# Peptides against a protein of PDB entry 1IK9, part 248

Target 1, 211 residues: chain A of PDB entry 1IK9
Amino acid sequence: MERKISRIHLVSEPSITHFLQVSWEKTLESGFVITLTDGHSAWTGTVSESEISQEADDMAMEKGKYVGELRKALLSGAGPADVYTFNFSKESCYFFFEKNLKDVSFRLGSFNLEKVENPAEVIRELICYCLDTIAENQAKNEHLQKENERLLRDWNDVQGRFEKCVSAKEALETDLYKRFILVLNEKKTKIRSLHNKLLNAAQEREKDIKQ
Target 2, 207 residues: chain A of PDB entry 1IK9 as posed
Amino acid sequence: MERKISRIHLVSEPSITHFLQVSWEKTLESGFVITLTDGHSAWTGTVSESEISQEADDMAMEKGKYVGELRKALLSADVYTFNFSKESAYFFFEKNLKDVSFRLGSFNLEKVENPAEVIRELIAYALDTIAENQAKNEHLQKENERLLRDWNDVQGRFEKAVSAKEALETDLYKRFILVLNEKKTKIRSLHNKLLNAAQEREKDIKQ
Target 3, 195 residues: chain B of PDB entry 1IK9 as posed
Amino acid sequence: MERKISRIHLVSEPSITHFLQVSWEKTLESGFVITLTDGHSAWTGTVSESEISQEADDMAMEKGKYVGELRKALLSVYTFNFSKESAYFFFEKNLKDVSFRLGSFNLEKVENPAEVIRELIAYALDTIAENQAKNEHLQKENERLLRDWNDVQGRFEKAVSAKEALETDLYKRFILVLNEKKTKIRSLHNKLLNA

## One batch from the design tools (peptide; made by RFdiffusion4, then SolubleMPNN)

Design b2_p29_4_s1 (from b2_p29_4, 14 letters changed)
Fold by OpenDDE base, seed 3:
Structure b2_p29_4_s1 (fold): chain B 211 residues (1-211), chain C 211 residues (1-211), chain A 29 residues (1-29)
Amino acid sequence: as target 1 above (211 residues)
Amino acid sequence: as target 1 above (211 residues)
Amino acid sequence: DEPEDIFDASTASLEEMKKWFDEELKRSL
């Protein structure tokens, strides 16, 4: 089951932060449980898949688009506060929410809630969920931090090896050329010496033929 | 100001999760504000630096060690549940906690709390803090995840360059040696040829003299 | 056959050494 808690402001009580909890299975489209609390009282309602479909039809809105608007309204948390208006009557337990556009406001949905007999239990469970979520997120943060530190070390190690490899390649190339030139120069000197000996021998033979 | 919320079980109400909030400035040793709630009622007390020092002295415990035990008791959250026992009387507003060791239990500290007149406000603020902490931790997680993905890409890029550099070094060495051997062999062949020409010229001259 | 020049590798750059060696390779092929 997935769960989201958001802060909302009710039109009837704009000075009192309320909390809107939505719980669902896999997709919001399959229905959800909604819980409203002011930290003293709590109200709960179940919204079925059929009710979601009916609200979409009554609005003449495509179901997928309607569910998308529900997700923005009910799950957005700190979205731009002024786009969705929440209304709740504690007397009737009627909850409705509106989408406010520049020139048009329209009712997006409405639910009948029931007052929870033991609001403290709902509030305790809500706080427990928040604390569990904090602990899970902290553990994930610590894991990701350690992984970042590992990846940074591994990067530095490979970078250092790469720089050494580049330098070693240049040094190898330079050393090999120097050694090769030395050996070739020795061979060239020997060739020149032998060529001069041949020229001298030929000149002596030409003198001996001329007596 | 630093803040920690933990779940606790009271000896008087072991079936009802309570929440212990501690708020302090920089160090717990300088004093703290404690808030207890069951999700319906709340109780608050302020503990001064002088009271912490007095409790340490009364226990004949070194202050730093005592503050260390306070930190474990009051800030541990889901520490092993059985090490610290919490007691609270709603009638007297007297809160005390004990450390349970194998053979010894001892009172670690005691506080007089005051019942909060508007517990809903304290509970709402507590939930707000939890939601803010969740949002901050989520943003940190998303940042760390993106950084991990960046570091992994950077590592793969350097690793690929390193492997190419290694292969290029080996190929360079092999190619240079092959080219060098070709040139060297040609020079050796030319030396041999010139040496043979000199030997032949000397043999012909020796024949002409005998003739 | 012009006597092939001796190259001073002691003061030569890598590029000069490469060029000389490539010319020497061409003369030896």
Scores: peptide ipSAE 0.268, ipTM 0.835, DockQ to the pose 0.721
Fold by OpenDDE base, seed 2:
Structure b2_p29_4_s1 (fold): chain B 211 residues (1-211), chain C 211 residues (1-211), chain A 29 residues (1-29)
Amino acid sequence: as target 1 above (211 residues)
Amino acid sequence: as target 1 above (211 residues)
Amino acid sequence: DEPEDIFDASTASLEEMKKWFDEELKRSL
């Protein structure tokens, strides 16, 4: 089961933050349980897959698109643009919400809720879920932080090895050229010496022919 | 202001999870506000720095060590070992807690609480704080996850460059030796050719002298 | 036969050494 709690404001009670809990299996399309609370009273309703399908048809909206709108309305709360308006009558237990766009406002959905007999239990369970979620997210944060620190160390180690490899390549190239030049210079010196001996021998032979 | 909410069990009501909120400035030693709720009623008390100092002295405990015990008791809830036992009388509004060790149990602290007139407001604010904490932790988790993915890419990039540098160093060394051997062999061939020319010239001169 | 110049590697840059060596290689091929 998945669950999302959001804070909402009701048109009838804009000064009192309400909490909207939605719980569902796998997909919101298969139906959901909705719970509304003001921290004193609680109201709950169950919405079936058939009701969702009927509301989509009544709106002439494609079901996947309609479920996408329900997800935005019910799981995100009132976004910063007040795109969704929530209404609830405590007298009739009728909950409905509207999508407000620049040029059009329309009812997105409506549910009959039932007043919970023991609201304190629902509120305690809601707080427990929040505390569990905090603990899980804290543990995940600590894990991710330790992984980041590990990855940063590993990056620094490889970077340092890479820089040493670059420097070692340049040093090796320089050393090899220096050694090669020394050996080639020795061979060039021998070639020059042999050429000079040949020139001297030719000059001596020319002298010996000239008596 | 720092805040921590924990779930606790009262000895008098072990079947009902209670929530213990502690709020403080900078350090718990400077005093704190404690709030207890069962999701229907709420009770609040303020503990001063002077009360904390007096309790530490009455226990003959060093103040920093005493505050360390308060932090474990009040901010962590009942740990998995039930090291801390919480008691509350709704009639007297007297809250006290004990530390339970193998061979010793002792009262760690006690507070007079006052019943909150509007518990729904306290409960709503507590839920709001939980939801804000969840949102902040989620944003931090998303950031840390993206950083981990970045660091992993950066590590792979440097690792790939390092491996290429190692291979390039070995290839360079091999190529330079091959090129050097070619030049060296040409110089050795010239030296041999010049030696043969000198030997021939010497043999011709020896013939001309015998002639 | 121009006398093959002896290269002073003691003061030469890597680029100068590479260039000289490439010229020697070209003369040797």
Scores: peptide ipSAE 0.269, ipTM 0.835, DockQ to the pose 0.778
Fold by OpenDDE base, seed 5:
Structure b2_p29_4_s1 (fold): chain B 211 residues (1-211), chain C 211 residues (1-211), chain A 29 residues (1-29)
Amino acid sequence: as target 1 above (211 residues)
Amino acid sequence: as target 1 above (211 residues)
Amino acid sequence: DEPEDIFDASTASLEEMKKWFDEELKRSL
């Protein structure tokens, strides 16, 4: 079962923050349980898949599109407060909500709620769920923080190895060229010495021909 | 102002989850506001720095150590439920708590609370704080997740550059040695050619002397 | 037969060494 709690303002009591809890199985389309509370009283109703389908048909809206609008209205919490208007009568226990567009407002849905006999139990369970959610989110945040610190260390380690590899490549290239030049210079010196010996031998032969 | 909400069980009502809210400035030592609720009624009290100091003195405990025990009792939520026992009288509005050790239980602190006239307002504000905390923790979680994904990409990028640098270093060394051997072999061939010319010149001179 | 130039690698940059070596390689091919 999935659950979402949102803060809403009722047109009838705009100065009192109300809390809208929605609970469902895998999809909101399969139906949901709605709970409304002002922190003193609570009201609960069950909305079936058949009621959702009937509301979609009555609105001449495709069911998937209608359920998409229900998610935005009931689960997004305070989106921009101006898109959805919530109404509730404590006398009739009738809850309805409207979508407000620039040029048109229309009723998106309506539910009959029942007053809860023990609202304190519903409120305690709601606060428990909030505290459990805070604890789960904190544990997830601590895990992600430790993982980020690990990834940052691993990044710094490989970056440092990369910089050392670049420097070692340049140093290797420089060393190899220096060593090669030394060996080539030795060979060039031997070539020069042999050329000088050939020149001297030719000059001696020319002296011997000249007696 | 800092705030912590914890779930507690009272010895007088062990079947009903109570919520303990503590609010303080920078440090719990400077005093705090305590609020207790069962989801229907609420009770609030203010504990001053002087009262904390007096409780520490009455317990013959160093103030910093005492405040450290208060943090564990009042802020840790359900630590192992067995370390701290909470008591509250709805008639006297007297709240006290004990630390339970293997061989000894002792009173750690006590507070006079006042019954709140409008408990629904306190409960609504408490739920609002929980929902705001959930939203903040979710935003932090999403930020840490995006940062984690960034760090992982950056790690893979530098790892791939490092592997390319290693391979390029080995390829460079191999290429330089091949190029060097070609030049060295040419110089060795020139040296051999010059030695052969010197040997031939010496043989011709020895023929001319024998002639 | 011009006397083959001895290159002083002790003071040469990597770029100068590369250039000299590439010229030696061209003369050796």
Scores: peptide ipSAE 0.270, ipTM 0.835, DockQ to the pose 0.803
Fold by OpenDDE base, seed 4:
Structure b2_p29_4_s1 (fold): chain B 211 residues (1-211), chain C 211 residues (1-211), chain A 29 residues (1-29)
Amino acid sequence: as target 1 above (211 residues)
Amino acid sequence: as target 1 above (211 residues)
Amino acid sequence: DEPEDIFDASTASLEEMKKWFDEELKRSL
């Protein structure tokens, strides 16, 4: 089961933050449980997949698009854009919300809620869920931080090896060429010496033929 | 201001999770505000630095050690070890907690609380703080995840460059030695050829002298 | 003077080439 708690403002009670809890299995399309609380009273309703489908049909909206709008309205929290307006009557237990566009507002959905007999249990469970979520997120953050520190060490180690490899390649090439030149120069000197000996021997033979 | 909310169990109401909120500035030693709620009622008390010091003195405990015990009791939540037992009388508004060791239990602290007139405000604010903390932790988690993905890419890039550098160093060394041996063999062949020419020239001269 | 053997670099390992080169270098020094 997935759950989202968001703060909302009711048009009738704009000074009192309300909390909207939505709970669902896998997808919001399959239905959900909606709970509203002001920290004193709570109201709950169950919305079925059939009700979601009927509301989409009544709106002449494709179901996936409609569910996408429900997800934005009910799960995003009160985003800074007052795109969604929430209304609730404590007398009728009727909850409805509207999408506000530039020149057009339309009702996106409406749900009948029932007043919870023991709102303190709902409130306690909601706080427990928040505390559990905080603990999970803290554990994830500590894990990611340790992993981040590991990855940074591993990066520094490879970077240092890479820089050493580059320098060692350049040094190797330089040293090899220097050594090669030395040996080749000696062989060249020996070749020159042998050529000079051959030239001298040829000149002596030409002198001996000329008596 | 720092704040910690923890779930606790009261000895008098073990089936009902209570929430203990502690709020302080910098250190718990400088004093704190304690709030207890069951999701219906709330009770608040302020504990001064002087009261903390007096309680430490009355316990014959060093203040830093005493504050360390308070921090464990009040900020750790109900850890799985029932080391701390919490008691609250709704009639007297007296909150006290005990540290349970193997053969010794002792009262660690006691606070007078006042019943909050509008508990719904305290509960709403507590839920708001939890939701804000969740949002902060989610943002930190997303940031750390993106950073870990970046570090992993950077590591893979450097690792791939390092492996290429190693291979290029080995290839360079092999190529240089092969080329050098070719040149050196040419020089050796030339030296041998020149020596043979000198030997032949000397043998011809020795024949011409005998003739 | 034994005719210095021509080293076949086509079939030689890097270690053999290095060793041969070091021996040539020592003979040249």
Scores: peptide ipSAE 0.201, ipTM 0.832, DockQ to the pose 0.665; fails the geometry check

Design b2_p29_4_s2 (from b2_p29_4, 16 letters changed)
Fold by OpenDDE base, seed 1:
Structure b2_p29_4_s2 (fold): chain B 211 residues (1-211), chain C 211 residues (1-211), chain A 29 residues (1-29)
Amino acid sequence: as target 1 above (211 residues)
Amino acid sequence: as target 1 above (211 residues)
Amino acid sequence: EEPSDIFDESTATLEEMKEWFDKELKESL
């Protein structure tokens, strides 16, 4: 089961932060359990797949698009733009919410809730879930941090090996050329010496022919 | 101000998870505010630096070591080993906790709390803090994940450049040797040709002298 | 030291040059 807790402000109680827990199996489309609390009282309702389909039909909206709006409203709270307004009557236990656009406000959904007899248990469970989520996220954070540090070390090691390879390539090229030049120069000197010996031998022969 | 919320079990109410919030400035040593809740009622107490020092003195323990034990007890809850036992009287509002070792149990600390008149506000604020902490930790996790993905890409890029550098070094060495051999072999052929010409010239001269 | 006359009479092979360079590289380090 997936769960999301959001803070919301009710139009009827704008001074009191409420918490909206939504719990579902795999997708919100299959239905969900909604729990509302003010930290003293709690209210719970189950929304079926049929109710979600009916609300989508009543809105003349495609179900997947409607569920997408439910997800934005119920799992994110009002958001930073006050796009969603939440209403709840403690007397009727009727919960409804509206989407506010620039020029149009419309009811997005409505749910009947029931007052929980033991709200303290619901609140304790909600806090437990928050603490568990914090611990899980901290463990993930520590893991990612250690992996980040590993990846950075591995990067530095490869970078240093790469720089050494570049320098070693340049050094090798320079050394090979220097050695090649030495050997070639020796062979050139030997060729020059042999040419001079041939010239001298030819000049001596030309002198010997001239007696 | 730093804050930690922990779940604890009270010896007096072992069936009910309680939540212990501790809030402090920089260090627990300077004092802290403790809040206990069962999701219906809340109790708060302020522990001063002087009380912490007195408890350390009463225990004949060095203050830093004592604060280290307070940190383990109050910021971690019982832990997986039930090393710390928590006691609270709703009648006296007296909170105390014990450290349980293999052969010895001792009182680690004691605090007077006061019942909060509006526990719902304390509970709402506690839940808000949990939700804020979840959001902050999620943002950190998303950041670390993106950084890890970046570091992995950067590592792969450098690794691929390194492999290309190694291959390019080997290719360069081989090419330089091949080119050098060609030039060297030409020079050797020229030297041999010149030596043969000198030998022939010497043999002709020796024939001319014998003739 | 003058590089030894390994390259006087015969056509140098790549292997002979590598061995000579590897030897000279080891002697120069």
Scores: peptide ipSAE 0.030, ipTM 0.816, DockQ to the pose 0.206; fails the geometry check
Fold by OpenDDE base, seed 2:
Structure b2_p29_4_s2 (fold): chain B 211 residues (1-211), chain C 211 residues (1-211), chain A 29 residues (1-29)
Amino acid sequence: as target 1 above (211 residues)
Amino acid sequence: as target 1 above (211 residues)
Amino acid sequence: EEPSDIFDESTATLEEMKEWFDKELKESL
């Protein structure tokens, strides 16, 4: 089961932060349980897949789009731009929410909720879920932080080896060229010496012919 | 202000999870506010730096060690080994906790709490803090995950460059040696040719002298 | 004119040697 808790403000009680819990299996489209609380009272309702399908049809909205709007409204709260307005009557236990666009406001959905007999149990369970989520997220954060520190060390180690490899390549190239020039120049000197010996031998032969 | 919420079980009500909130400024040693709730009622008390110092003295415990035990008890809950036992009387509003060791149990501290007139407000604020903490931890997790993915890419890029540098160094060395051998062999051939010309010239001169 | 073998008369410098290698590399590709 997946769960999301969000803060919402009710039009009827804007001074009191309410909490909207939604619980679902795999997809919100298959239905969900909704719970509303003010920290004293709680109200719960179940929405079926058939009710979701009916609301999508009644709105003449494609079901996937409608479920996408439900997800934004119910799982994200009002959002930073107050795009969603929530209404609840404690007397009728009727919960409804509207989408407010620039030029149009429309009811997105409505649910009948039932007052929970033991709201303290619902509130305790909600707090437990929050604390469990915090603990899981903290453990994940500590793991990711340790992995980042490991990856940074590994990156620095490879970077340092790479820089040494570049420098070693340049040093090797320079050393090989220097050594080769020495050997080549020695061979050139030997060639020049042999040429001079040939020239001298030719000059001596020309002298011996000239007696 | 720092805050920690933990789950605790009271000896008097072991079937009902309670929540212990502790709030403090910079260090727990300077005093703290403690809040207990069962999701219906709430109780709050303030503990001063002087009370903490007095309890440490009464226990004949070094203050830093005592504050360390308070931190373990009040910020971590009972812990996985039930090392800390919590007691609360709703009638007297007296809260006390014990440390249970293998051979000894002792009272670690006690506080008088006052029943909160509007527990719903305390509970709502507690849930708000949990939701804010979840949102902050989620944002941190997403950031750390993106950094992890970045560092992994950067590591792969440097590793690939390093491997190319190693291969290029080995290829360069081999190529330079091959080219050097070619040029040296050419110079050796020229030296041999010049030596043969000198030998022929000497043989011709020896013929001319015999002639 | 046979390309004057940079390696015939004078002592080769490091620069001349690099240029020769770079030229032979380009002619061999």
Scores: peptide ipSAE 0.052, ipTM 0.818, DockQ to the pose 0.236; fails the geometry check
Fold by OpenDDE base, seed 3:
Structure b2_p29_4_s2 (fold): chain B 211 residues (1-211), chain C 211 residues (1-211), chain A 29 residues (1-29)
Amino acid sequence: as target 1 above (211 residues)
Amino acid sequence: as target 1 above (211 residues)
Amino acid sequence: EEPSDIFDESTATLEEMKEWFDKELKESL
């Protein structure tokens, strides 16, 4: 089961932060449980897949698009854009939310909630979930941090080996060429010496034929 | 200001999770504000640096060690070891906590709390803090994840360059040696050919003298 | 000693050349 808690402001009580908890199985489209609290009272309702489909049909909206708007309204919290307005009557337990566009506001959905008899239990469970989520996220952060430190060390080690390999390649090339030039020059000197000896021997033989 | 929220169990109400919020400036030793809530009622007290020092003295405990025990009791939550027992009277607003060792329990500290007139505001603020902490930790997790993915790419890139450098070094060495041998062997063949021409010229001259 | 021209009379092998280079390297350090 997935859960999201968001801060919302009710039109009737704009000075009092409310919390909207939505819980669902895998997809919001299959239905969800909604809980509203002001930190003293709580109200809960269950929204079925059929109700979601009916609300989409009543709005003449494609179901996938409607569920996408529900997800933005109910799960995103008040993003910095007051695109969604929340209304709740404590007397009727009627909850509805509107999407505010430039030139039009429209009702996105409406739910009947029931007042929770033991709001303290719902609030305690909500706080427990927040604390568990914090602990899980902290453990994940510590793991990712350690992994980052490992990857950075491994990168530095390979980088240092790479730089040494580059330098070693250049040094090897330079050394091999220097040594090869020495040996080749020695052989060239021997070849020149032998050619001069052959020329001298030929000149002596030509003198001996001329007596 | 730093803050920690922990789940605790009160001896008087072991079935009801309570939340212990502690807030302080830089160090717990300089004093702290403690808030207890059951999700319906809240109680708050301020503990001064002088009270912390007095409690340490009354216990005949070194202040740094005492503050270390306070940190474990009040900030660590109920770790899996029931080492700390929390007691609270709603009637007297007296809060005390004990450290349970194998053969001895001792009172670690005690505070008079005041019942909060508007517990819903304290609870809302506590939930807000939890939601803010979740959002901050999520943003940190996403950042660390992206950085991990970057470091992994950078590592793979350097590793691939390193492997290519190693292979290029080995190939260079082998190629240079092969080329050098070819040139060297050509020079040796020329030297041998010139030596044989010199030997033949000497033998012909020796025949001409015998003739 | 003139660098022993191991390569004067015979065809040089890769191994002989490596050994020569390794020796020259040791003598130059």
Scores: peptide ipSAE 0.033, ipTM 0.817, DockQ to the pose 0.217; fails the geometry check
Fold by OpenDDE base, seed 5:
Structure b2_p29_4_s2 (fold): chain B 211 residues (1-211), chain C 211 residues (1-211), chain A 29 residues (1-29)
Amino acid sequence: as target 1 above (211 residues)
Amino acid sequence: as target 1 above (211 residues)
Amino acid sequence: EEPSDIFDESTATLEEMKEWFDKELKESL
C-alpha cells in the first residue's frame, strides 16, 4: 500500500492547517482511502474504482486524465495553494475540492467521510508514518552521501593517474627523441669520418700517380 | 533552534505510542523545551541549564557526561527500548526516565510538564515539522542522487580517457622504435658501403705497389 | 660518454633497441 500525507487549508477553517492522508494500492485508479485531520478530530472515507469512474464520466473527462488530476490535487501537498480549493463540512462529513483556473473554477471530486471514533490513534499512526519516512530517507541520504564520497575519491584517483599518464607520455616522447638523436649523430660522425678517409685515400693515390 | 521528535512508550500506558519532542539552541546543555503527546493531549516543560547542572551534581556525574546521557535518552528515538524507561503521570504532569543497565536501574532525569490548553495546535505543528523534514530530506536525496549520477559519468569519462592514454603511450613507444630502427639500419648500410669502398681502395693501392 | 654502439654490424631489432633504451634510461636517471 502506498501513502501520501498533504497539508491543506479548508475554506471553512482557513486559519488551521489540516492534513490529508491518501492511501492506495499501486495506483489511485483502483480506489483509495482518504483521511482528513485537524490534529484533534479525524475523518476517513473509502473511494472505490467505480466511484472514480463515475466521477470521470460525470465530468465528461477521460478516466486516465481524471486520475491524473486527482493525483495532483490529493498527493501534491502544498503545491501553489491557488490551484486546488478544499472544502469540508464537519456536520455533513462531506469533503469536496475544486480546480481553480484563470477563467473557470470546477468541482474535481467529492467524498463522504466518516468521523473516526478514536482520532488519537489515527494521529499517532500518522506521526509514526512520518517518523518512519524520516528515518528511511535519512538512511538513504547517508548511503548516498557515502557513495558520493567513494565516487569522488575514485574520480580523483583515476584523474591523478590520467594526468601522470599524459605527463609520462610526453616525457617518453621527449626522451626517445633525445636518445635517437644521440645515436643518429654518432652514426653521422662515423659516416663523415669514413668519407674523410676515402677523400684522403683518393688524394694520396693522385699524389702517387703524379713521379 | 534544533528539534528532535522521538517515539516512546510510557510505563503507565505501554499500549499506546507517545511522542517526545525536544527543542534546544545549539546544545542540550543550554537547556531545552520538552513536549510529550499521545495524539490527543500534549504536555510541555522547559528545562534550564541550571536544572541540568543540578541534576548532574545530584547524580555525582560530570555535566558533559550527563548531557551525553540525556542526548541518548531524549534524542535517539526508539533505540533498543530496553535501555531507557519513560514514566509520566497525567495527574501530576511529572515525567521521569530511567537508564536500565544489567545490574542497575537509575533515574536519569525528571521534569514537571504543563498540560497544553490547545493540544491540536501542538500536534498540527509537530506534523508540519515532520512533513517539512520529509520534504527537505527528499530534496537532499534527489540532489545527492543527481550528484551521484554526475560523479559516475565523470568517473567513466576519465577512466576511458586514461585507458586511451595508456594505449596511446604504448603505441607511441612502438612507433618511435620502429621509425628509429629504419633510420639506424639505413645509416649502418651507408657505413658498411663506405668500409667496402675503403677496403677496395686499399686493395687497388696494394696492387699498384706490386706493380 | 658515447652510447655503446650495440648496433655496429647487425640490423637493430625492436627488442634490442628497447633493451638498449631501457638500460640507458636507468643509467641516465
Scores: peptide ipSAE 0.035, ipTM 0.816, DockQ to the pose 0.221; fails the geometry check

